# Designs tried in a protein design run: peptides against a protein of PDB entry 4Z63. Part 2

Target 1, 334 residues: chain A of PDB entry 4Z63
Amino acid sequence: LCLGMNDLTGNIPEDLFHLKRLNLLGIQENRLSGSLSREIRNLSSLVRLDVSWNLFSGEIPDVFDELPQLKFFLGQTNGFIGGIPKSLANSPSLNLLNLRNNSLSGRLMLNCTAMIALNSLDLGTNRFNGRLPENLPDCKRLKNVNLARNTFHGQVPESFKNFESLSYFSLSNSSLANISSALGILQHCKNLTTLVLTLNFHGEALPDDSSLHFEKLKVLVVANCRLTGSMPRWLSSSNELQLLDLSWNRLTGAIPSWIGDFKALFYLDLSNNSFTGEIPKSLTKLESLTSRNISVNEPSPDFPFFMKRNESARALQYNQIFGFPPTIELGHNN

## One batch from the design tools (peptide; made by RFdiffusion4, then SolubleMPNN)

Design b1_p21_5_s2
Fold by OpenDDE base, seed 2:
Structure b1_p21_5_s2 (fold): chain B 334 residues (1-334), chain A 21 residues (1-21)
Amino acid sequence: as target 1 above (334 residues)
Amino acid sequence: SELLKELEEELLLNPTNVIYA
């Protein structure tokens, strides 16, 4: 049953929960309000539940133990409060959980040993606090993780050295500290292609440790951290780099010539730093900027990116990184 | 309605993954 993208108001009719053979319930992008009914438990054949972009409030009901076939739960952009229900945090069937842009709070706890099918987790823009959950690497199929815009004070857990399934990771604006430790840990994530760390590590030094290596790194975003130091030499070994944003830091020194050796680099933002010297001539030879037909059909993270021209400007949403125009920004380096 | 617009505005004003252009 698909009733999305209407102007439906009020609560879900109780009789809808009598549809025991229902595999898909999509009621997204409406004006549905109140609590999400516990009677969802009666939809025992449910595979996909989409309640996103509504006015739901209260706690998410703890009924997911009665939904053994549920693979997809989309609840982004609602007013949900409380924590993740225990039955949801233990769901063995769940592949994708999206609860971005809610008011969920407390310590983030997932039973990753039980969540054997979880491959995508989006909990960005919530009120989770405390430390990052150390057991996330136990979610052996978890590839896409957005935890941005929460209050995960402290450091990246040492256990994340074992996060082999991790491909797309965003921790932007989460009050993280110790960038040296974070990079030292995350370099062990051999499948990591996208790393977003914007608005963390305020005033720290960007490490220039030549022992750091990110083999499969395609997207690195570490903007607006007030980072000191120079362009890190370890980044030169990330031959698959497509997007680099180090804007709005306090980086100094010259832009190195190796920045033009990245064959797939189509977006470079080094603006609003303190770089000096000449623009490397190698940047004029970037194949990705000169050749029209790079159809990069690469997997994209499940979480959106947002581009802001100014701090006060309305963000432009990009669902795919490849939607960004080919860009070299070197402005405001004085 | 108004609350949905507020949530949309909050999302657009305070996005999760920001790239500064």
Scores: peptide ipSAE 0.093, ipTM 0.711, DockQ to the pose 0.668
Fold by OpenDDE base, seed 5:
Structure b1_p21_5_s2 (fold): chain B 334 residues (1-334), chain A 21 residues (1-21)
Amino acid sequence: as target 1 above (334 residues)
Amino acid sequence: SELLKELEEELLLNPTNVIYA
């Protein structure tokens, strides 16, 4: 049953919960309000539940133990409060959980040893506090993780050295500290292709440790951290780099010539830093900007990116990194 | 296109994973 993208109001009719053979319930992009009914437990055949972009409030009902076939739960952009229900945090069937842009709070706790099928987690823009859960690497299939805009004070856990499944990771604006430790840990994530760390590590030094290596890194976004230092030499070994944003930092020195050696680099933002010297001639030889055919249909994060022209502007959502226009931004350097 | 709602507008004004253009 798909009723998304309407102007439906009020609550879900109780009789809907008698549909025991229902595999898909999509009621996204409506004006549905009140609590999400616990009677969803009666939908025992449910594989996909999409309640996103509504006005739901209250706690998410703790009935996911009665939904053994549920693979997809989309609840982004609602008013949900409380924590992740215990039955949801222990779901062995769940592949994707999206609860971005809610009012969920407390410590983030997931039973990753039970969540054997979880591959995508989006909890961005919530009120989670405390530390990052050390057991996230126990979610052995977890590839996509967005935890941006929560209050995860402290450092990236040492256990994340073992996060082999991790491919797409955003911790943007989460009050993180110690960028040297974070990069030193995350370099062990062999499948990591996308890393977003914007609005963390306030005023720290960007490490220039030549021992750091991100072999599969395609997207690195570390903007607006007031980072000091220079363009890190370790980044030159990330031969698959496609997008680099180091804007709004305090980086100094020359832009190195190796920045033009990235064959797939189509988006470069080094704006609002203190870089000096000449623009490397190698930037004029970037194959991605000169050749028409670098529409590489590569896997992108499940979490969206947002382009914002200024702090007060409305953001444009991009579901794919390749939706960004080819860009070289070197403005506002001195 | 997604309908503009209060929560949707909040998201677009205060998004995650911002790239500044």
Scores: peptide ipSAE 0.185, ipTM 0.738, DockQ to the pose 0.625; fails the geometry check
Fold by OpenDDE base, seed 4:
Structure b1_p21_5_s2 (fold): chain B 334 residues (1-334), chain A 21 residues (1-21)
Amino acid sequence: as target 1 above (334 residues)
Amino acid sequence: SELLKELEEELLLNPTNVIYA
């Protein structure tokens, strides 16, 4: 049953929950309000539940133990409060959990040992507090993780050295500290292709440790951290780099010539720093900017990027990194 | 994957990862 993208108001009719054979319930992008009924438990055949983009409030009902086939739960952009229900945090069937842009709070707790199928987790823009959950690496299939815009203060857990499944990771604006530790840990994530750390580590030094190595790194975004230091030499070994944003920091020194050796680099933002010297001639030879054959077939990060012209502008969604115009931004340097 | 498509659709509407142009 798909009723999304309408102007439906009020509550879900209770009779809808009598549909025991229902595999898909999509009621997204409406004006549905009130609490999400606990009677969703009656939808025992449910594989996909999409209640996103509504006005739901209250706590998410703790009924997911009665939904053994549920693979996809989409609840982003609602007014949900409280925590992740215990049954949801223990769901062995769940592949994707999206609760981004809610008012969920408390400590983030997931039973990753039970969540054997979890592949994607988006909890961005909530009110989770405390530390990052140390047991996330126990979610052995967890590939995509967005925890941005929460209050996960402190450092990246040491346990994330074992986060082998991790490919996409965003921790933007989460009050994180110790970038050196974070990078030192996350370099062990062998499948990590996208790392977004914007609005953290305020005023810290960007480490220039040559021992750091991100083999499969394609996207690195560490903007608006007021980071000091220079362009990190360790980044030169990330031969697959496609997008680099280090804008709005306090980075100094020259832009190194090796920046032009990245064959796949099509988006570079080093703006609003304190870089000096000449623009490397190697930047004029970036293959991605000269060749028309950007192989669109390379797996981009599985998450959309959003481009805003300004803070107040509506973001343009780019489902693929390749949707970004080839860009070199070096403006506002001293 | 089907999962990827769903994730893509979701992220388009309320980006957590904003790049300022």
Scores: peptide ipSAE 0.177, ipTM 0.639, DockQ to the pose 0.211; fails the geometry check
Fold by OpenDDE base, seed 3:
Structure b1_p21_5_s2 (fold): chain B 334 residues (1-334), chain A 21 residues (1-21)
Amino acid sequence: as target 1 above (334 residues)
Amino acid sequence: SELLKELEEELLLNPTNVIYA
């Protein structure tokens, strides 16, 4: 049953919960309000539940133990409060959980040993607090993780050295500290292709440790951290780099010539730093900017990116990194 | 609804994973 993108108001009719053979319920992009009914437990055949972009409030009902086939739960952009229900945090069937842009709070706790199928987790823009859950690497299939814009604090857990499944990771605007430790840990994530760390590590030094290596890194976004230091030499070994944003930092020194050696680099933002010297001639030779045929269907994060022209501007949503126009931004440097 | 519009605007004004162009 797909009823998304309508002007439906009120609550879900009770009779809908009698549909025991229902595999898909999509009621996204409506004006549904109130609590999400506990009676969703009656939808025992449910594989996909999409309640996103509504006016739901209250706690998410703890009924997911009665939904043994549920693979996809999309609840982004609602008013949900409380924590992740115990049954949801222990779901062995769940592949994707998207609860982005809610009011969920408390300590983030997932039973990753039970969540054997979890591949994508989007909890961005919530009110989770405390430390990052150390047991996330126990979610052995977890590839996509967005925890951005939560009230986390402290450092990236050491356990994330073992996060082998991690491919796409955003921790932007989560009050994280110690970028040196974070990068030192995350370099061990062998499948990591996308790393977003914007609005963290306030005023710290960007490490220039040549021992750091991100072999598969394609997207690195570390903007608005007020980071000091220079362009890190370790980044030169990330030969697959496609997007680099280090804007709105306090980086100094010259832009190194090796930045033009990235054959796939199509988006570079080094604006609003304190870089000096000449623009490397190698940047004018970036193949990705000269060749029109970059139809690279590469996997992208499940979480969207947003482009803003300025802090007050309305963001444009991009679901794929290739949605960004080829860009070199070097403005507002010395 | 006005509330949904507000939520949409809030999301677009203060999104996650912002790239400033």
Scores: peptide ipSAE 0.216, ipTM 0.775, DockQ to the pose 0.680

Design b1_p21_5_s3
Fold by OpenDDE base, seed 3:
Order: structure tokens, then C-alpha cells, then sequence
Structure b1_p21_5_s3 (fold): chain B 334 residues (1-334), chain A 21 residues (1-21)
């Protein structure tokens, strides 16, 4: 049953919860309000539940133990409060959980040993506090993780060295500290292709440790951290780099010539730093900027990116990395 | 709805994973 993108108001009719054979319930992009009914438990055949972009409030009901086939739960952009229900945090069937842009709070706890099918987790823009869950690497299929814009504190857990499934990771604006430790840990994530760390590590030094290596890194976004230091030499070994944003930092020194050696680099933002010297001639040789056929059907993270022209501008949502126009931004350097 | 528009506006005004152009 797909009723998305309407002007439906009020609550879900109770009779809807008698549909025991229902595999898909999509009621997204409506004006549905109130609490999400516990009677969802009656939808025992449910595979996909999309309640996103509504006015739901209250706690998410703890009924997911009665939904053994649920693979997709989409609840982004609601007013949900409380934590992740115990039954949801222990769901062995769940592949994707998206609860971005809610008011969920407390310590984030997931039973990753039970969540054997979890592939994508989007909990961005919530009120989770405390430390990052140390047991996230126990979610052996967890590929996409957005935990951005939460009230986390401290450092990236050492256990994330074992996060082999991790491919797309955003921790933007989560009050993280110690970028050196974070990068030192995350370099061990062999499948990591996208790393977004914007609005963290306030005023720290970007490490220039040649021992750091991100072999499969395609997207690195570490903007607006007020980071000091220079362009990190370790990044030169990330030969697959496609997008680099280090804007709005306090980086100094010259832009190194090796930046032009990235064959796939199509988006470079080094603006609003303190870089000096000449623009490397190698930037004019970037093949990705000269080739019209950037038909690189490369996997993108499940979480969206947003482009802002300025701090006051309305953000444009991009669901794919390749949706960004080929760009070299070096403005506002000294 | 005005509320959804406000929520969308808030999301677009304060998004995560911002790339500055």
C-alpha cells in the first residue's frame, strides 16, 4: 500500500493494521500526526515501512519483534523522541534504518550481534549523546553510516579499526575530538570510500603522518573545522580520490603539485583557507575536468550531501556524489 | 503543508554533510 506524497492528515486508520499480508506500507510525505501506533505489530508480513516526512511524535513503538520480515524502516523527518526501541535495536531482519532528522535522544545503543542484516544506518540530525557506540563494528554488514549532527563527544572508538564493512561514513558536526586518532583508526577500514568529518576537531592540526593510508578513499570532506597545518602528504596515496573538500579551515602552505595527479578528482574545494604560493599547473591537467563522460556509475552513500553557495544560501540536496558539478574552488585564500 | 515546508526549510538551512561551493 503506497499512499505517499499526499495531503493525508490525522492518524493511520486502525483498520489498516488488520492487513496481515501487507508487505509494503508507504505513507511518506503526508501530514500524519500523533504517535506511531503500536498496532503496526499486526502487520506481521511487513517488509518495508516508510513513514518519513510526516508529523509523527512520541516514542517509536517497541513492536519490531513482531515484524520478523521487516527489512526497511524509513522514519526520517518526523518528531520521534526517546531512543531506539529494544526490539528495533535487536532486529535480525532489518537491512536499512533511516531515522534522520528526528528528536531521538539518549545514548545510542544497538545490539550489533543481533542486527546481522543491517547494511545502512542513518541517524543523522538527532539528539543522541554520549560516546559513539564501540560495538558498531560488530554489525558485520553495516556499510553506510550517518551519525552526523548528534551530540556525541570524545574520540572515534579504537574498535572502529575492525570496521571492515564500513564504506560510507559521516560524523559531521558531532563534537568529535582528536582528528589524529580518528584518521589513525579509520585508515584500517579497508572498504572506506567516503568519509565526512565536517564541523569537528575544532582548531586541531590536520595530521601530516606519512604512515596514514586510505587506499580506497574517493570522497573526503573535512570542512569548517578550523584545522591548522598543510595539505597532508598521506592523501597523495589515495589514488582514487574524486572529491576533496577541506574548505573553511586554517590550512597553510602551498597547494602541492600531487593534487593534479588524481585522475578521478572532479571536485576540489580548498577555499577559505590560508594557502599561499602559486596554483599548481598540474590542476590544469586533471583528466576528470577535461572528460565529458564522467559516467562513473560509482556507488554513493545512502545519506544525502548538501551544497551551499554561502552560509545564507538554501542548500541544494544531492543524492549522488556525481551530481556535483566539476569544480575547483580555491577562493578566499591569502 | 506549512509544517513540512518548515521542516524542509530547517533541513535545508542546517543540513548535514554540507559541501560549500
Amino acid sequence: as target 1 above (334 residues)
Amino acid sequence: SELLEEAEKELLENPTNVIYA
Scores: peptide ipSAE 0.197, ipTM 0.742, DockQ to the pose 0.714
Fold by OpenDDE base, seed 2:
Structure b1_p21_5_s3 (fold): chain B 334 residues (1-334), chain A 21 residues (1-21)
Amino acid sequence: as target 1 above (334 residues)
Amino acid sequence: SELLEEAEKELLENPTNVIYA
């Protein structure tokens, strides 16, 4: 049953929960309000539940133990409060959980040993606090993780050295500290292709440790951290780099010539730093900027990116990194 | 609704995963 993208108001009719054979319930993008009914438990055949973009409030009901076939739960952009209910945090069937842009709070806890099918987690823009959950690497299929815009004070857990399934990771604006430790840990994530760390590590030094290596890194975004230091030499070994944003930091020194050796680099933003010297001639030889053959079919994060032309500008949403125009921004360096 | 518009506004004003251009 798909009733999305309407102007439906009020609550879900109780009789809807008598549809025991229902595999898909999509009621997204409406004006549905109140609490999400516990009677969802009666939809025992449910595979996909989409209640996103509504006015739901209250706590998410703890009924997911009665939904053994549920693979997809989309609840982004609601007014949900409280924590993740225990039955949801222990769901063995769940593949994707999206609860972005809610008012969920407390310590983030997931039973990753039970959540054997979880591959995508989006909890961005909530009110979670405390530390990052140390047991996330126990979610052995978890590839896509957005935890941005929460308050995860402290450092990246040491256990994340074992996060082999991790491919796409955003921790943007989460009050993280110790960039040296974070990079030292995350370099062990061999499948990591996308790393977003913007608005963390305030005023720290960007490490220039040649022992750091990110083999499969395609997207690195560490903007607006007021980071000191220079262009890190370890980044030169990330041969698959496609997008680099280090804008709005306090980086100094020359832009190194190796920046032009990245064959797939199509988006470079080093603006609003203190770089000096000449623009490397190698940047004029970037094949990705001269050839129109950007492979549009590469896997991308499940979470969106947002582009702002300035701090006051309305953000433009991009669902795919390849939607960004080929760009070299070197402005405002002095 | 006003609440959805506010939520959308909040998302666009304070987005996650910002790329500055």
Scores: peptide ipSAE 0.163, ipTM 0.719, DockQ to the pose 0.670
Fold by OpenDDE base, seed 5:
Structure b1_p21_5_s3 (fold): chain B 334 residues (1-334), chain A 21 residues (1-21)
Amino acid sequence: as target 1 above (334 residues)
Amino acid sequence: SELLEEAEKELLENPTNVIYA
């Protein structure tokens, strides 16, 4: 049943929950309000539940033990409060959990040992507090993780060195500290292609440790951290780099010539730093900017990116990194 | 809906994973 993108109001009729053979319930992008009914438990054949972009409130009902086929739960952009229900945090069937942009709170707890199918987790823009859950690497299939815009005080857990499944990771604006430790840990994530750390590590030094190596790094976004230091030499070994944003920091020194050696680099933002010297001539030879035919159909993170042309501008949502225009931004350096 | 537009507006005003152009 797909009723998304309408102007439906009120509560879900209780009789809808008698549809025991229902595999898909999509009621996204409506004005549905109140609590999400516990009677969802009656939808025992449910594979996909999309209640996103509504006005639901209250706690998410703890009925997911009665939904053994549920693979997709999309509840982003609601007013849900409380924590992740125990039955949801223990779901062996769940592949994707999206609860971004809610009012979920408390310590983030997932039973990753039980969540054997979880591959995508979006809990961005919530009120989770405490530390990052150390057991996330136990979610052996978890590739996409957005935990941005929560209050995870402290450092990236050392256990994340074992996060082999991690491919796309955003921790933007999560009150994280110790960028040196974070990068030192995350370099061990062999499948990590996208790393977004914007609005963390306030005023720290960007490490220039040549021993750091991100083998598969394609997207690095560490903007607006007030980071000090220079262009990190370790980044030169990330030969697959496609997007680099280090804007709105306090980076100094010259832009190194190796920045133009990245064959796949199509988006470079080093703006609003304190870089000096000449623009490397190698930037004029970036193949990605000179060749029209790079159809890079590469996997992208499940979480969206947002581009702002200025601080006051409305953000444009990009569902794919490759939707960004080819860009070299070196403005506002001194 | 106005409420969805407001929620969208809030999301777009304070997005996660911002790339500044």
Scores: peptide ipSAE 0.191, ipTM 0.742, DockQ to the pose 0.738
Fold by OpenDDE base, seed 1:
Structure b1_p21_5_s3 (fold): chain B 334 residues (1-334), chain A 21 residues (1-21)
Amino acid sequence: as target 1 above (334 residues)
Amino acid sequence: SELLEEAEKELLENPTNVIYA
């Protein structure tokens, strides 16, 4: 049953929950309100539940132990409160959980040893607090993780050195500290291609440690951190780099010539720093900007990116990295 | 709906993963 993209209001009729053979319930992009009924438990054949972009409120019902076939739960952009229900946090069938842009709170706890099928987790823009869950690497299939814009404090856990499944990771605007430790840990994530750390590490020094290496890094976004230092030499070894945003920091020194050696780099933002010297001539030789053949078919994070022209501007949503226009932004430097 | 518009507005005003252009 798909009723998405309408102007439906009120609650879900109780009789809908008698549809025991229902595999897909999509009621996204409506004006449905109230609590999400516990009677969802009666939909024992449910594989996909999409209640996103509604006005649901209250706690998410703890009924997911009665949904043994549920693979996809999309609840982004609602008013859900409380924590992740225990049955949801222990779901062995769940592949994707998206609860971005809610009011979920408390300590984030997932039983990763039970969540054997979880490959995508989006909990961005919530009110989770405390520390990042140390056991996330135990989710052995977890590739896409958005935990951005929560109230996580402290450092990236040391256990994330073992996060081999991690490919796409956003922790932007989560009050994280110690960028040196974070990068030192995350470099061990062998499959990490996308790393977003914007609005963290305020006033810290960007490490220029030649021992750091991100072999498969395609997207690095570390904007608006007030980071000091220079362009990090370790980044020159990330030969697959496609997008680099280090804007709105306090980086100094010259833009190094190796920045033009990235064959796949199509988006570069170094604006609003304190870089000096000449623009490297190598930037004029970026193949990705001269050739039309950007491979549009590469995997992208499940979480969206947002482009803002300035801090006060309305953001433009981009669901794919390749949706960004080819860009070199070097404005507002010395 | 006004609420969806507000939610969309909130999302666009307070995006999770910002790239500054």
Scores: peptide ipSAE 0.260, ipTM 0.771, DockQ to the pose 0.733

